Peptides against a protein of PDB entry 9GMZ. Designs and how they scored, part 275

Target 1, 343 residues: chain A of PDB entry 9GMZ
Amino acid sequence: TGFPLELLTRPATERLAYFENYTVAHPRLKEVYEILMRTIAEPAGASFIFVYGASGVGKTTLRLRVEQKLTELALPKLESDRARVPVVGIEAIAPESRYFNWKEYYTRALITLEEPLIDHKFDYGVRGISRDNFGKINVESKVVAPALRRALENALIHRHPDVFFVDEAQHFGKVASGYKLQDQLDCLKSLANMTGILHCLLGTYELLTFRNLSGQLSRRSVDIHFRRYCADSPEDVQAFKSVLLTFQQHLPLAETPNLVDHWEYFYERTLGCIGTLKDWLKRVLSDALDREATTITLKDLQKRALSVAQCQKMFKEIQEGERQLSETEADVQNLRSALGLGA

## One batch from the design tools (peptide; made by RFdiffusion4, then SolubleMPNN)

Design b2_p26_6_s1 (from b2_p26_6, 13 letters changed)
Fold by OpenDDE base, seed 3:
Structure b2_p26_6_s1 (fold): chain B 343 residues (1-343), chain A 26 residues (1-26)
Amino acid sequence: as target 1 above (343 residues)
Amino acid sequence: SEQLQVFGTFDEWDEENREKIRALFE
């Protein structure tokens, strides 16, 4: 089954929107989604979930789908509990300065928690935090970080989400010289403990440094590795080719392009990351629609591909992350052996 | 010969597993 053929008579904007909204149920996404949903439902005393993987593997897609599902599941309860927010998600921003800006983090979190659609007004008990006529939170510049933290703690307790998502969480690790990464982790841990809200940090393999630095966080955290498809695995190659075949059938063009025949080139320029692949195809589709082209050619693909230099840089980062995980697995096996537990 | 599959949408898959996922939160 392919795209609805009626789309060929529709405007380019609708054709592009169809593809943008199309999410493939590929094996890795399904697996990670199930694990994440189970962990959110039964955290078993965990305060943190770490979801790590390559840039462009599809972490944002995963987050959005989980947020949508949690919202859907909560709808019957929201009628009786108007204060509840089922899920909250923010993106950590890379600091312009050498220091992570906690004031900005708290402000963004508060703004996200207090969406205008929430009828129930909450008094934060902090001077300088107000709501406009549309219910949007306004934070005055005079409000200090400790006051914002208290406001966020109160808001999280009052809204009681099932999970608090932080995307691009590797940015917490960007600490200036002289500051300890441990202090940042302790701050996050304290926030989770004080509110009783489960935190899910999504990010690159740089999140592994957070896990390794805090033995205490490791005891209260669940790790989820969102793996890319690897070329050295026949099953992964088959899955990757199947994703290409699926996208090939769902590009709203008059002539179906043959993406599968170019699978090696697609793999070379995506490193097995489906998010990167989808974004690439979106750009190429947009160009094709602008030209009123009937199909996509290899030349069209090459025009929008990541450069070899970009791919090499990304691959080095992936290799380092995968190496660290492999070493950790080896350490676990060594520990088990040392304890007299069979391998 | 490598058998390739056409994957369904995530929405279709989610609907097929709706009861299983709902049961986790009950």
Scores: peptide ipSAE 0.593, ipTM 0.947, DockQ to the pose 0.887
Fold by OpenDDE base, seed 1:
Structure b2_p26_6_s1 (fold): chain B 343 residues (1-343), chain A 26 residues (1-26)
Amino acid sequence: as target 1 above (343 residues)
Amino acid sequence: SEQLQVFGTFDEWDEENREKIRALFE
C-alpha cells in the first residue's frame, strides 16, 4: 500500500511531513535495532556499546527509534518511580575550537537529562546550577567542567537511565595537539564506572580508533556495525532496490515516479546509505511540492544530488573503515590459529 | 528476475515485534 491518497488534496507542508516521518523497515535497520535493544536489555557487564557505520547510513534514525521504544516500555514503571528517566540521548557537537569542549558536553547532557518536567527537584550539589521558573536547567558561565561532571554524575545516578546515547561520538576524537585520544576515553570510562550507566556511542568508523586504543574498554564494550548496502552483494542490491520501490510508493505525488529504474544512479550518489537516500528524496520532494509538480524527474534528482567529489570523499572514508574492520577480523583469525583454537 | 519487496513502515514492524521486545526487559 502506498501513501494515503487524501494527501494529494492536503497542503505541501503536510505532504512533506508525511514523507519526513516515514521510516522504511529495511533489513539492516531492523537487524541493528534488534541487536541494540537486546544489548541494552542484557549488557552482560558491558559499560559501553559502540555503534559505528558510514555517514548517512541511518544511525540517528536508529537512536531516535530506540529512545522512543525505551520510553514507551518504561511508562508503566515511571508511575511508581517518578525520579527515573528511561533514556537520555545527546549529539556530540563538533567543537569550533580544535578541542572537544567538555564543559559544553556536560551542560548539554544535564539539560537533556532534566528536560522532562520531573516533579522531583533534584539538588545537584553544585553552585551555579539552578532551575528557572519553567523547570529548565540554567548553568552559570562560571561553573567549571569538574563541577559540571559531578553534577552530571549525580543526575545520572539519581535518574538511572537504561542507556545514555551520544551521537556523532567521533567528535570526542578531535583532541588538541599534545592530548591523547586515550585521555578522552578514560574520562568517558570513568563517568560510566562512577554512575553505573551504560553508554552507547554512535558515530562513523573513526570510533574504531577509540575501541583499539583501550584494551580495557574492549573487555567492557559491545560492538555493533551498522553496514551500508554493498553493490557487490546481490542480496544487498535487491534490498536497496526494494527501498527505492518502497519510497516511490510513499512520495505523495499525483504520479508515481520510477526510482527503481535509476537504482544505479541512486547507488552512485548514496553509496548504499539509506539515510543519505532519504535526505536526498526529501529535498527533491520539497522542490517538487514548491513547483506543484505532479511527479519527480531525473533532472529534479540531479539538481539535489551530492556532487561526484562529495561521493568520492565519502567513499574513501567508507573504504578505510571497512578495511580496518576486515583487517581486525583477519587478525583475530590469525591469533586463534596461532593459539591452536582452529579457524 | 529479482523479486523486489515493498517494505512496511518501521512503526508497523515494531508493533508486530512488540511482545518480543517487551520480553527482553521483563
Scores: peptide ipSAE 0.596, ipTM 0.947, DockQ to the pose 0.903
Fold by OpenDDE base, seed 4:
Structure b2_p26_6_s1 (fold): chain B 343 residues (1-343), chain A 26 residues (1-26)
Amino acid sequence: as target 1 above (343 residues)
Amino acid sequence: SEQLQVFGTFDEWDEENREKIRALFE
């Protein structure tokens, strides 16, 4: 089954939108999705979920799909509990300054939390925070970070989401000289503890550094590794090729491009990250549609590929992350062996 | 011979697993 053939007669914008909205149910995504959903449903006393993986592996796609699902599942309950928000998801922004901007973080979190047209007026107990007639939160510039935190805590308690998502959470680790990353962790821990809301941090392998700084967080956290497809695994190669096969059938072009024959090139320039692959294909599709091309060629792909230098940089970051995880696994295995527990 | 699979959409897969996922939250 491929794309709807009717798309070939539709405007380029619709054709591109189809592909943009198309999500392949590839093995790693399904696996991580299931684990994440299960963990959200039954956190077993965990306050944090860490989802880490390579840049471009598809963490944002995962988050959005989980948010959509949690919202869908909550709809029947929302009719009876008009104060409830099923899920909150924000993206952490890289600070322009050397310091993480907590004020901005809290503001964005509050705004996002109140975006659903919830008829229930909630008083945040903080002067300078108001909700307009359209349900949009307005935070006055005079409101200080501690007040915003209290407002967020109250809002989270009142709205009681199943989970609070923070995407690109590695940006919490970008602390200015003199500030301890530990302080950031303590702040997040405090927020989770005070609200009783499960927090899910999604990010790159830099989250491992963040996680390892707090032995206390490790006791109350669940780790989910969103792995890329690895070329040294025949199963992973097969899965990656299968993703290419799937995408080639879902590119709304008159002639099906042969992506699979170029799988090594695709792997070289995506490092087995499906998000990177999709973004690449989206750019190439856009170019093809602009030219009213019937198919995509290797030259078209090469034009929009990540540079070798970019791939090398990304790969080094991946290798470091995977190394750290491997060391941790080895340590656990060594401990188990030392305890007389079978490996 | 490497047997390649055409994967379905995530939406289709999610719908197929709807009851399983719903049961997690009951």
Scores: peptide ipSAE 0.600, ipTM 0.947, DockQ to the pose 0.901
Fold by OpenDDE base, seed 2:
Structure b2_p26_6_s1 (fold): chain B 343 residues (1-343), chain A 26 residues (1-26)
Amino acid sequence: as target 1 above (343 residues)
Amino acid sequence: SEQLQVFGTFDEWDEENREKIRALFE
C-alpha cells in the first residue's frame, strides 16, 4: 500500500511530514533492531554494546526506535516506580580540543536523564546542581567534572535505565594520543561498572579503535555491525531496490516516480546507506512540493545528490572500516587454525 | 526478473513482533 491519497489535497508541510515520519522496515534495520533489543534484555554480563556502521546507514533511526520501544515497555512499571527512567540517550560532541570535554558530557547526560516531566526530585548531593521552577536541571559553571560524574553515577543508579545510549561515540576517540584514548575508555568502563547500567555506544567505524585498544573491553562488550547494502551481493541489491520501490510508493506526489530504474545512481550516491537515501529523497520531495510538481525527475535528484567527492570520501571511510573488520575475522580464523580448531 | 518487495513500515513490523519483543523483557 502506498501513501494515503488524501495527502495530495493536504498542505505541502503535511505531505513532507508524512515522508519524514515514514520509516521503512528494511532487512538490515529489522535485524539490527532485534539483535540490539535482545542484547539489552539479556546483556549476559556485558557492560557495553558497540553499534558501528557507515555514516548515514540509519544508526540514529535505530536508537530512536529502541528508545521508543523501551519506553513503551516500561510504561506499566513506571506507574509503580516513578523514579525510573527506562532509557537515556545522548549525543557525544566532537571535542574542540585534543581533550574530550567530560564536564559537558556529564552535564548533558544529567540534563537528559532528569527531564522536567520526572516528578520525583532527586538530590544529587552536589553543590551547584539545582532544579528550576520548571524542573529543569541547572548546573553551575563552578561545578567540576568529578562532582558531575558523581552526580551522574547517583542519578543513573537511582533512575536505573535499561540502557544508556551514546550516539556519535566515535568522538570519544578523537583524542591525539593512544594513552588518552585508553583513559577515555577507562572512564566509560568505570561509569558503567559503578552504576551497573549497560552502555550502548553508537558510531562510525572509528569505534573499532576502541574495540582494538582494550582486550578487556572486548570481553565485556557486544558488537553489532550495522551494515550497508553492498552492490556485490545480489541479496543486498534486491533489498536496496526494494527500499527504492517502497519509497517511490510513499512519496506523496500525484505521479509515482520510477526510482527503481535509477537504482545504480541511487547506490552510487548513497553507498547503500538508507539514511542517506531517505535524507536525499526528503530534500528532493521538499523541492518538488515547493514547485507544486506532480512528480520528481532524474534532474531533480541530481540537484540534491551528494557530490562525487563527498561519496568518494565516505566510501574510503567505509572501506577502511570494512577492511578492519575483515582483518579481525581473518585473524580469528588464523588463530583458530593455529590452535588446531577447525575454521 | 528480480523479485522486488514492498516493505512495510517499521511501526507495522514492530506491532507484528510486539509479543516477541515483550517476551524478551519478561
Scores: peptide ipSAE 0.601, ipTM 0.948, DockQ to the pose 0.908

Design b2_p26_6_s2 (from b2_p26_6, 13 letters changed)
Fold by OpenDDE base, seed 3:
Structure b2_p26_6_s2 (fold): chain B 343 residues (1-343), chain A 26 residues (1-26)
Amino acid sequence: as target 1 above (343 residues)
Amino acid sequence: PEQLQIFPTFDEYDEEHREEFRSLFE
């Protein structure tokens, strides 16, 4: 099992595109995908799903695969219900200012929800929101945040997606004061409650701080931890090496590189994050194809690796997140013990 | 000896579980 051998006679652009579109069904991705799909199908009264994990673990890949699947499953029903959108996904943007820009968030959400593939024209009931001749939404600068919120609420109710995804959701937590963060949480909660739409927030471990500030969100939320592969677990090391073995078979090169022999170096520079690994291999493959190289060498890998300083910074952020989760689990066990409930 | 494996593509995995995922939304 490997890449189609016919690719070796194809242009470098096609060979690179093959690898870019290639996704490994590795154990952690499958596990989180199954949990997320089941939770979306049966939210059991939850209004929020929190998906948190290390930067580069593969959260964006997870989101895109779920979006693709939900769209595929909805296609037969979309022929009869032309107003429905099965799924909507946006990326939260880091604010240029110390405060999250809700006006920009609502505008982006509306634009994404009203993509031109929807033939059904909807009146948002808000002055300054229009569609051009191509069906693209235009929001005038004079439209205020409360009006944009109402327009988004109406659009979400009308389009009724199974889930609303917000990627990089840790950016909601970037506010100057804890009080303003609570107001942001209450705003998101209100939006979910008013629309009846399940919200899935994907982000780094900084999302835990956001989750913990609202005791009310915690009661109506499902948590999904997208774990990295850990070097202290023999099973995780075996899985990580198996991912390397799989990738080396799917690099469209004349000679199969031996990535597995360098597994420790790959682990050192990815911290067990498969997204970081794939991005690294894409850069190296691109360089190799540009040089018409037959294989990838260790020197080629070293040229595109993250620096040790970058890895150290990322690792500190991961350790802090994993520590917070471990403490939370211990607190739950302590509470259960104190209540006379079995561990 | 450590037994390494070749993981399937996500598309292969999705096709294998097609009926399971479809049944969740029915």
Scores: peptide ipSAE 0.649, ipTM 0.958, DockQ to the pose 0.897
Fold by OpenDDE base, seed 2:
Structure b2_p26_6_s2 (fold): chain B 343 residues (1-343), chain A 26 residues (1-26)
Amino acid sequence: as target 1 above (343 residues)
Amino acid sequence: PEQLQIFPTFDEYDEEHREEFRSLFE
């Protein structure tokens, strides 16, 4: 199976849009999706889900697919419960200062919760929060962070989403001191506890810092590692090559490029991260379409590849994250051994 | 011999597992 052949007669914009909207159900994505969906459905007293993995592994794609699915599944219930929002997703912003901007976080969360299409208007009980005629929330600059928090808590309780997603959640950890990081974690924990809403934090391996600092969060959290494909695993190499094979069939070009023959180069410049791979191929496809090219060449790939320096930096970050996880696994094995449980 | 496969789209995968995921939230 490949792209619809009719696309070859369509404008470059439609051909590019096809590939942009195309998502491969590759093994790691399916695995994490299934675990995440199950955990959201049956959190078993968990207040947090941590989804961590390399930059470009596909966490945003995962989030968006889960949001779409939760929305789809909720549609029949939303007809009877017009106050409910099935899912809320925001992206955390990197702090400009030494402190995380909670005011901005709460404001963005409130805005996201109140889609204009929601008929049921909620009174936030906070002066300076208003709705326009289209239902869009306006937050006045005078509204302080504690008031915004209360408004968000009330909104989350009222809308009762199955999960609250925070993408790029490593930005919570970008604080100047360890004690401030603990305060941020306590703030998030309090928000989850007060609302009863499951929070899913998606981010890089920097999220492991949150896992390590809060033994209390660990008791009420589920960890999901979104792994890259590793070159030292024959199964992972096979899967990665299969992804390349799949992508080459879904590039809307007159001549199918042979991506598989260049799998080592693709691996070198993506580190086994499928999101990075897809983004690379999007750029190359865009260039090819602009030139009305019939196929993609190695030179086209090289032109849009990440630099070796970028890959080296990304790889160091991955290695540090994987090292921390390996140490944790060793600790688990040591604990099991100490408990008299077999390895 | 290394057997490569064409993976389905995520939409195809989701459709195939529709009942499984629906049942999780019932």
Scores: peptide ipSAE 0.646, ipTM 0.958, DockQ to the pose 0.893
Fold by OpenDDE base, seed 1:
Structure b2_p26_6_s2 (fold): chain B 343 residues (1-343), chain A 26 residues (1-26)
Amino acid sequence: as target 1 above (343 residues)
Amino acid sequence: PEQLQIFPTFDEYDEEHREEFRSLFE
């Protein structure tokens, strides 16, 4: 099974859109998706879910698929509860300044939560928050962060989503000199406790530093590791090659390219991250369609590949994250031994 | 011999497991 052959007669824009919207159900994505869905359904007193993994592993794809599914599953219940929003998801912005901008965070969260598709108008009890003639929320520049927080708390309580997603959550950890990362954690903890809404933070391995600072959050959190495919595992190599085989069948080109024969080069330039692989193939496909090419060549791949220097930097960041996780496992064993619990 | 496979689309996977995921939230 491959792409619909009728796409070969369609415009380049439709052919590219097909591949952009295409998602492979690869083993690691399915595994993390199932764990995340079960955890959202039955949080067992957890207030936080942490999803961490390499940049480009596919965390955003995971989030979007869960948001879609939760929305679909909630549709029958939304007919009876018109105030309810099943899920809300935002991306944390890297601060331009040395400090995380909470005012911007609260504003974006409110705008996302109160999309005009919701018929039920809610009064936030805060002056300077209004809806325009199109139903979009407008926040006046004079509204202070504490007032925006209260508005968000009230909105979350009223809309009662099953989960609140924050993508790129490692940006909460980018605190200027003199501010404690602990203060950011306490703020998030307070928001979750005041609203009773489950928070899911998705991010890179830098999120582990954030997770480890709060011993109190550790008792009320679930950790999900979204692993890359590793070249030292025969099973992972087989899965990665199978992803390449699947992608080559879904590239809407007249001649099917042989991606599998170049699997080592693909692995070298993606580090086993399927999101990075898909983005690379999208760029190459776009170039091929612009040239009305019948297939993709190795030269086409090389033109859009990440540089060796970029890959080395990314790999160093991955190794540091994977090392921290391995050390944590060793620390657990040491703790058990120190407690007189057998290894 | 290395057995490679064609993975389903995520939409196909999701449809196949529709009842399983529905049951989690009932």
Scores: peptide ipSAE 0.643, ipTM 0.958, DockQ to the pose 0.898
Fold by OpenDDE base, seed 4:
Structure b2_p26_6_s2 (fold): chain B 343 residues (1-343), chain A 26 residues (1-26)
Amino acid sequence: as target 1 above (343 residues)
Amino acid sequence: PEQLQIFPTFDEYDEEHREEFRSLFE
């Protein structure tokens, strides 16, 4: 199975859009998706889900697919409960300043939660929050962060999403000098507790540092490690090559490129991260389509590859994250051993 | 011998498991 052959006669924009919207059901994505869906369905008293992994591993793709699925599954119920929003997802923004902007966060969350299609007017209980004529939320600049928080709490309670997603959640850890990261955690914890809404934080391995600061969050959290494919694992190498094989069949080009033969180069420049791979291939495909090329060559790939320096930096960050996780796993095993439990 | 496979699309995967995922939320 490959791309629809009819795409070869379609405009470059449609061909590119096909590939952009194309998602491979690769093993790690399926695994994490299943765990995440089950955890959302049965949180078992958890208030938080932490999804962590390398940059470019595919966390945003995971989020979007879960959001889509939760929305789809909720549609029949939404006909009867018009106030409900099945899922809300935002991306945490890297602060321009050295501190996380909670006002902006709450504003974005409110705007995202209150889609125009929700017919039921909700009174946020806060002056300066209104819906425009198109049903879009408008937050006046005079509204302060504590008021926005209350508005968000009320909105989350009223709309009762199954989960609140925060992508790039490592940005919560970016606190200015003199501020405590613990205060940020306590704020999030309070929001989850006050609303009763499950929060899912997706981020890089920097999210582990954030998670580890609150022993209380750890007790009420589920961890999901979105692993990259590792070159030291024959199974992971096989899976990675299979992803390349799959992608090469879904590039809407007249001649199927041989990506698999270059798997080591792809691995070197993606570190086993499928999101990075897809983004790379998108750029290369776009270039090929612009040239009306029949296929993709190694030279085309090299032109759009991440630099070795970028890969080295990314790899260092990955190694540090994986090391921290390995140490945690070892600590668990040591504890189990000390308790007389089997390994 | 290394056996490579073509993975399904996520949409195909999702459709195949449609009832499983639906049942989680019933």
Scores: peptide ipSAE 0.650, ipTM 0.958, DockQ to the pose 0.891

